# Designs tried in a protein design run: peptides against a protein of PDB entry 3ZOQ. Part 66

Target 1, 223 residues: chain A of PDB entry 3ZOQ
Amino acid sequence: QLLQDSWWNQLKEEFEKPYYQELREMLKREYAEQTIYPDSRDIFNALHYTSYDDVKVVILGQDPYHGPGQAQGLSFSVKPGVKQPPSLKNIFLELQQDIGCSIPNHGSLVSWAKQGVLLLNTVLTVRRGQANSHKGKGWERLTDRIIDVLSERERPVIFILWGRHAQMKKERIDTSKHFIIESTHPSPFSARNGFFGSRPFSRANAYLEKMGEAPIDWCIKDL

## One batch from the design tools (peptide; made by RFdiffusion4, then SolubleMPNN)

Design b2_p15_8_s4 (from b2_p15_8, 7 letters changed)
Fold by OpenDDE base, seed 1:
Structure b2_p15_8_s4 (fold): chain B 223 residues (1-223), chain A 15 residues (1-15)
Amino acid sequence: as target 1 above (223 residues)
Amino acid sequence: DAARLEEEERRLAGL
């Protein structure tokens, strides 16, 4: 099966739907004819690292980084050895100011994913050098379903929604059950308008503690 | 403005 059991039980029906089959055939052609990111094996890394039942926090991104070697199937995350993108640098600056973590020497957020932080992009693939090139091709329908099944889960989830694109998903989230942390995007063009000082990391942990759950260790060790 | 910010967020989310 494509996914581990907990996600497969929630999403298996989507993979049988015509829209996903069309997406899959498109992707086969794209990966054959173009340079597509991330690697095809890494497309579902967010779901591989964080099971459906283990999700504590969701951080929504738009689509993968479109430069060589950057994307690793996790929102905002870059492979070790890759220069930290501007938005990720700002995430680490806020992390430092919020809870005192050191800025790591790499951009991999895998340690968050392994603790139950679902690092989900709404679109899971991109052409090299062409931001949003796979927008409107079917990924959004699948990722909307991911949000829906998390919203339907009895155990509460914390959604961190940076910027307008992520905040558009708020309508799919049962706010009577789940917590939402909203701010402007960590982009250099928006971060000073509310992202900096938003303290999403300490706020997320405060909600986890109220729910009787273990907090996230947001601090990332150097490699 | 809001439209410019959204476009820049989209561009940078892919970079």
Scores: peptide ipSAE 0.086, ipTM 0.759, DockQ to the pose 0.166
Fold by OpenDDE base, seed 2:
Structure b2_p15_8_s4 (fold): chain B 223 residues (1-223), chain A 15 residues (1-15)
Amino acid sequence: as target 1 above (223 residues)
Amino acid sequence: DAARLEEEERRLAGL
């Protein structure tokens, strides 16, 4: 099976649907003919690091970084040794201002994922140098289902929705059970319009504490 | 311009 048991039980039916088979055939061609990111083994890393039951927080991204060695199958995250992209730098600036964390010397968010932060992109692959090149190919239908099954879960989830693309998913979230933290995107073009000062990290932890759950240690250690 | 901002956010999300 492609996924660990907790996610497989929620999503197995999607993988049998025609849309996903078409997506899979497209991806086979793309990976054979083009440079595609992330590595094919890393596509589902968000679901590998954070089980369905362990999800505490969801952070939605759009699609993977399209540069060499950057994408690791987690939204906003980059592999160690990779220069931090502008949006990620702004995320760390907000993290520092919000809760006093030091800026890490790398951009890997794996420590968040291991604590129950689902770092999900809505599109899970991209062609090198071509942002959104795999938009509208079927990933959005699968990732919508991921949001749906989390929304249907009894145990509450915190959804962090940065920018308009992520906020379009709000209609799929049962706000009677789940918490939403919204702001503008951390992009240099939008961060000053509401992302900075939004304090998503402390707000998320405040909700976790209200639910009787352990807060996230958002501070990232240097490597 | 909101459309331009959204497009730049999309472009940067890929970089």
Scores: peptide ipSAE 0.089, ipTM 0.749, DockQ to the pose 0.145
Fold by OpenDDE base, seed 3:
Structure b2_p15_8_s4 (fold): chain B 223 residues (1-223), chain A 15 residues (1-15)
Amino acid sequence: as target 1 above (223 residues)
Amino acid sequence: DAARLEEEERRLAGL
């Protein structure tokens, strides 16, 4: 099967639907004819690192980084040895200001994913050098279903929605069960308009503690 | 402009 059991039980029906088969055939052509990111084995890394039942926090991104060696199937995250993109640098600045974490010497957020932070992009693939090139090809329908099945879950989830694109998903989230942390995007263009000082990490942990759950260790160790 | 900001955010989210 394509996914671990917990996600497969939630999503298996989507993979049989025509839209996903069309997406899959498109992706086969794209990966054959173009340079596509991430590696095809890494497309579902967010779901591989964070099981359906283990999701505590969701951080929504748009689509993968489109540069060589950057994307690893996790929103905002870059592979070790890759220069931290501007938005990620701002995330770490806010992390430092919010809870005192040091800025790591790498950009991998895998440690968050392993703790139950679902680092989900709404679009899971991109052409090299062509941001948002796979928008509207079917990924959004699958990732909307991921949001839906999490919203339907009885155990509460914290959704961190940075910027307008992520905030458009708010309508899919049952706010009677789930909690939403909203701010402007960590982008250099928007970070000073509300992302900085939003303290999403301490706020998320405060909610986890209120729910009787273990907080996230947001601090990232150097490699 | 809010629309321009969103477009810029989207561009950077893919970089």
Scores: peptide ipSAE 0.096, ipTM 0.772, DockQ to the pose 0.162
Fold by OpenDDE base, seed 4:
Structure b2_p15_8_s4 (fold): chain B 223 residues (1-223), chain A 15 residues (1-15)
Amino acid sequence: as target 1 above (223 residues)
Amino acid sequence: DAARLEEEERRLAGL
């Protein structure tokens, strides 16, 4: 079984479909012939850290970081000891301004994932140094299904959609049940156009409290 | 302007 039970029950049929078998065979070749990120055991880390039933918040990314040692199988997250990428630095700046958290000395978002923040990329692998190199290879069909089964869930979810790529997924989300938080992307090129001051962390917690759920502790402790 | 921002977001999505 590739996934823990709650996700497997939702996604098992996808793994039997031709598109995923083709993706799997492509990935076998890619991992054998190229340097691919993340490590093959880390591809589904977002689903490993956050069960289907435990998802409270979804943060969508595009594809993994393509530098050595960066990608952790979680959107925007980097392994401890890795320099924080510009977008992640801006996420922490907004976190500080929004709810007063200190800037952590590392870039790992695992503490969010463990609290029910699904840190999902739409494409789950990348070639070293080649952003979006695995776009259009089948991942988007699987990750669309992940969004769909969350949208179909009775228990509400909060979707944080930064930038146009993530916002294109809004059409798949039942806004009668689920909450959307939208802004520009945290990228240095877009952050000043609406990401800064968007207060996604306090807004997400306000929705959780309204639902009768425990808020996320967004503050990240130093290591 | 929006198209340029989107392209930069795509470039930085992997960084």
Scores: peptide ipSAE 0.081, ipTM 0.760, DockQ to the pose 0.141

## One batch from the design tools (peptide; made by RFdiffusion4, then SolubleMPNN)

Design b2_p16_1_s1 (from b2_p16_1, 7 letters changed)
Fold by OpenDDE base, seed 2:
Structure b2_p16_1_s1 (fold): chain B 223 residues (1-223), chain A 16 residues (1-16)
Amino acid sequence: as target 1 above (223 residues)
Amino acid sequence: AKEKEEEEAIEKRLAE
């Protein structure tokens, strides 16, 4: 099967729907004719690293990085050895200021994913050098469903929503059960308008502790 | 310079 059991049980109906079949066929053509990121085997890495039941925190991104070797199927994350994008650098600056973590010598957030941080983009593929090239092709419907099934989950989730694009998903989140941490985007063009000083990492852990769950170790070790 | 401008354009969009 494409996904681990916990996600498959939640999403299997989506994969049988016409919109997803059309998306799948589109992707087959795109990967054959264009350079598409991430690698096809990495598209669902966010779901692979973090099972449905293990999700503690969700961090929403827009779409994958479109440069060579960058995207690894996780929002904001880049493969080791890849220069950290500006937004990611600012994430680490806030992390350092918030809870005292050192800035890692790489940009991989896999350690977060393995602890229950779902690093989900709303669109899961992109053409090389063409931001949002796969917008409106069907991914948004699937990722909306991912948000929906998490919202419907009894066990609370923390949603970290940076910027307007992510915040547009608030209407899909049952705030009677789940927690939302909002700020401006970590982009250099918006970070000073609210992201810096928002302390999303300590706030997320505070919620986890209130729920009786283990906090996330947000600090990332050097490779 | 071109790459930097593209990166900035992306970051500008993300900031919206």
Scores: peptide ipSAE 0.467, ipTM 0.906, DockQ to the pose 0.913
Fold by OpenDDE base, seed 1:
Structure b2_p16_1_s1 (fold): chain B 223 residues (1-223), chain A 16 residues (1-16)
Amino acid sequence: as target 1 above (223 residues)
Amino acid sequence: AKEKEEEEAIEKRLAE
């Protein structure tokens, strides 16, 4: 099956719907005729690394990086050996100021994903050099459903929503059960307007401890 | 130079 059991149980009905079948056919054509990121095997990495039941924190991105070798199916994350994009650099700067972590020598956030941080983009593919080229093709409906089934989960989730795009999903989140951490986007164009100093990492861990769960080890080791 | 410009455009878009 496409996904591990916990996510499959939540999303299997979506994959049978016409919108997803159309998306699948579009993607088949795109991957055949264009350079598409991430690698097709990495599209659902966020769900592969973090099971439905293991989700503790969600960090929403828009769509994957569209440069060669960058995207690895996790929001904001880049493959080892790839230069850290400006937004990611700012994320690490805030991480350092928030909880004292050193700046890692790579940009992979896989260690977060393995601890229960769902690094989800709202759109999961992109054409090389063309940001948002796969917007409105069906991914948003699937990823909305991902947010919905997490919102419906009894065990609380922490949603970190950076920027207006991510914050637009707030209406789908049951705030009677789940926690939301909001700030401006880590982009250099917005980080100084609220992202820096927002301390999302320590705040997330504070919520986790309040719920009796193990905190996230946000610090990333060098490779 | 073009790559950097494209990168900046993306970062600007993300900030909106």
Scores: peptide ipSAE 0.182, ipTM 0.812, DockQ to the pose 0.884; fails the geometry check
Fold by OpenDDE base, seed 5:
Structure b2_p16_1_s1 (fold): chain B 223 residues (1-223), chain A 16 residues (1-16)
Amino acid sequence: as target 1 above (223 residues)
Amino acid sequence: AKEKEEEEAIEKRLAE
């Protein structure tokens, strides 16, 4: 199977559809002819680390980092040893101000993913040095379906939507069941317009506790 | 320099 059982059961029909087959063929060509990120084995890391049933929180990104060694298949996350991108630095600044976590010496958010934070980009691949180069190739349809099946889930989910791109997905989320945390994007160009002080981490945990679920340990240990 | 410009352009795009 391409995915673990819980996600496969939700998404298997998508993989049979022509759009995904075309996407797959495109990706084969792209990975063969160009440098594509993340590594092909890491494309679905968000789904690998966080099962469908274990999702507590969703954080939506746009597409992967396009520099060498950066993307690891998780939104906003970078592999250990990689310089933290500006948006990620701001995420950690807000984390510190929100709940007192120290700034980690790396940018890997795997610990969040393992606790049920689905770190999902709407587009899951990118050409080296070419941001959004794989936009409109089919990923958005699949990731929309991921949002849809989570929205349809009876057990509530918290969606953290930073910036307009992520917030465009609100129409797909059943707010009668699920909780949405919105603010401007953590980008340096927007963070001071609402992201800083939005306290998404404490708010998410407060909601989890109200649901009777264990909160996320958002603090990241140094490596 | 070019990398910095590209990074800035990306961050600006993300902010939209």
Scores: peptide ipSAE 0.301, ipTM 0.859, DockQ to the pose 0.907
Fold by OpenDDE base, seed 4:
Structure b2_p16_1_s1 (fold): chain B 223 residues (1-223), chain A 16 residues (1-16)
Amino acid sequence: as target 1 above (223 residues)
Amino acid sequence: AKEKEEEEAIEKRLAE
């Protein structure tokens, strides 16, 4: 099956819906005719690394990086050996200031994903060199459902919402059960307006501790 | 130069 059991149970109905079938057919054409990122096998990496039940934190991104070798199916994350994008650099700067982590020599956030940080983009594919090229093609409906089923989960989740795009999803989150950490986007164009100093990592861990859960080890080891 | 401009455009959009 496409997804591990925990996510499949939550999303299987979506995959049978016409919108997703249309999306699938579109993607088949796109991958055949264009260079699409990430690799088709990596599209659902966020769900592969973090099961439905193991989600502790959600960090929402927009769509994948559109350069060669960058996207690995995780929001904000880049494969080792890839130059860290500006937003990611700022994320690491805040991480350093927040909890004292060193800045890693790579941009892979897989270690976060393995600990229960769902690194989810709202759109999961992109054409090479064309940001948002797959916007409005059906991904948003699926990823909205992902947010919905997490919101409906009894076990609380922490949603980190950087920037307006991510914050638009707040209406789908039951804030009586779940925690929201909001700030401006880590982009150089917005980071100084609230992202820097927002301390999302320590705040997330504080919520986890309140819930009696193990905190995230946000520090990333060099490769 | 073009790549930098494209990167900046993306980052600007993300900031909105």
Scores: peptide ipSAE 0.456, ipTM 0.904, DockQ to the pose 0.910

Design b2_p16_1_s2 (from b2_p16_1, 6 letters changed)
Fold by OpenDDE base, seed 5:
Structure b2_p16_1_s2 (fold): chain B 223 residues (1-223), chain A 16 residues (1-16)
Amino acid sequence: as target 1 above (223 residues)
Amino acid sequence: SAAEAAQRAEEQRLAS
């Protein structure tokens, strides 16, 4: 039972598979017994905001922020009014250095999603205060399929892969059709080792223009 | 769409 028709056509078979049924049953228990993020209505926000056909860029994350009010179903993004996490702050610093955008007064990346930037985590839920608590429960198989169906798409996609976790997905991407932008992760632990100065935003737009597509307006307005 | 409605129902079920 998924999203827009475009994604449903690509993923409907996954939802009938035992692994997803088991995942669903697990999630029902988790949401009933634990504090789980994001809100259950926001789990598939990445697919809600960006249809299969409208995907231009993919930015892969690991799993949602595990603090209250943070996660909104989009990788690296936080709800307005939430303090920007360190990795997101570094993303905005690179954005400023890369293409001159002002640092926004919030951390919502919804404007990117609406333009065709699929902000996908490989794991789509997490327990409060317990990073990666839902790792290995079935999400990865679904999100691998998301990557696969995008890789199979004729119209090219740009994959931005920050850090080792995201880069492990390279083997699933047909580089004869699609473009990959790689660097270290924006985390404070790794950003100075290659993320800063990697200019992923201008590079992505350069590829889009080469393909005859409209570039992304990466600059985020204040709320 | 029907697919979106089904997804919303599933998400609401998870919240219940």
Scores: peptide ipSAE 0.025, ipTM 0.585, DockQ to the pose 0.021
Fold by OpenDDE base, seed 2:
Structure b2_p16_1_s2 (fold): chain B 223 residues (1-223), chain A 16 residues (1-16)
Amino acid sequence: as target 1 above (223 residues)
Amino acid sequence: SAAEAAQRAEEQRLAS
């Protein structure tokens, strides 16, 4: 789907580059020959829901969920009616402990996206049942550029970086302007090593308030 | 907008 003008102005040069054209051709083959997630119309949902100018917070993921009906084009988010994946369950547990939100009966984070939380994966597509199958195919160059143009923005951004993969992007973030919240990943394999108790939601809102911006309503209503 | 239309078309082409 088409990008909002604010993102187009920032990214249009990337789409004309050979690497992206090669990525596009690869994706065309993949979607034709394999089951690829998310739906091709949902690939850029993060950019659709959150304009360049409206970004307040960035939450980086790696790549989409690779199970049927899961991926929503937003990092960590799943479509309504889909069982919450383990990492997402832990996110909601931390949310509850951090700021008292109830655990929702679904896993859609669209309400965050609509408030300015850019739910960005570094790789935006995946083969069914094959995690990281589209790693190193060009998405990382585009998503690096997304981080770069946000870093270059005058209006501050809060980057929430869970785990080593996301934290590798710190070098691209101008910390003289922007804020970084780091912890271990919400995965069951790492959550107890720092994610739980990291209180990223209250910390993000504290930064927003210091900047004179409206805080995020992180609590998600049942559907 | 033209940008939105172009990207929408691009996403549609990925499926085919």
Scores: peptide ipSAE 0.019, ipTM 0.568, DockQ to the pose 0.021; fails the geometry check
Fold by OpenDDE base, seed 3:
Structure b2_p16_1_s2 (fold): chain B 223 residues (1-223), chain A 16 residues (1-16)
Amino acid sequence: as target 1 above (223 residues)
Amino acid sequence: SAAEAAQRAEEQRLAS
């Protein structure tokens, strides 16, 4: 899909900046010489599925899964048929405990994205088998701008910030307009230290209801 | 639209 007009209006200036052009040239080389995830057509899936105006909730990730067939351009999400990564399994466990959803037989979060949940990684590409290999190459500047333009939006947004990396972006969010839900990361290394029991899904919907917005249907049906 | 055309060109450039 093409980028929604609402996102283009917000980000078009970034795409013309030198840093982004340098990033794109780097990516061109990387995709030619290495195995890079996600597929180049899927890099901006988060923006494709969730327009700027339709964003209700933001869930920040770090960078894409680096295994074959996993990443689909959405934070924490994996393509159908792919084994659910540990963090995603914990997300679904919390979802079940929070609002009673069944654990789906797949890991695709596209249904969330289509409802206004922006599943944004701060870095949007990765080399196969090399986590964070594209850190510091320019993506963070673009994704910071995405956070900024959402923060500047009059219509409130709910930011779900799991773990330290995501929480570092809190300084960019105008908390006079927007809501933040924070906990430890869903990773097995941190989930028991605060993620479990944090109930981010019901809390997000509670904020949406207060704003007169339709809640998110967080439950994911089997495929 | 102009935005759509620009995005298509950019995406094709990246994929090439």
Scores: peptide ipSAE 0.030, ipTM 0.589, DockQ to the pose 0.019
Fold by OpenDDE base, seed 4:
Structure b2_p16_1_s2 (fold): chain B 223 residues (1-223), chain A 16 residues (1-16)
Amino acid sequence: as target 1 above (223 residues)
Amino acid sequence: SAAEAAQRAEEQRLAS
């Protein structure tokens, strides 16, 4: 897995900036001294699976799962064999209700990523057992730039923004050419306040069809 | 490519 050239062209200037160099040094220390997730080679999996040019849909998360074996560098996604976290279970419940997909026997969303769904967390690393432990260390500036360069892209993108954290990024999105799907977060604490019944999957595909693009096959096969 | 080289170097540094 290597960063796509299309992403490098968009982000190369960020990697040269002091904030990112400081982030790199911080991460080097963290990975050496702590257990950090995901694996360092998986940090940019969202960009590895979905090139800049191939992005059709963006789903924003906060930061990676902080338990062993969970995070795979994709928002909301967990490696096969890992118990589905509550938010992910609710995502699949909505998927089933929205477009009739069966609940998969695993939590990997790689099939979405391969179809152009950028599964991006705003913070791309986390210390084991310590949610948001890498908040405010520089990731947000890079991921803001990722949102910015997608917003600046001529070819439209669909942004699915679940919950307030993701919705705060709406100001960075040119809504004159890009589409926003908003609801409450799939978390058990918020899903019944608007996420359930929001039908983000059918709505996203409706926008894709309107743009003349192939819809996403959201249904996930069992492994 | 430049992207591949930079990405490999970055991952290696993070893993070190």
Scores: peptide ipSAE 0.016, ipTM 0.513, DockQ to the pose 0.020; fails the geometry check

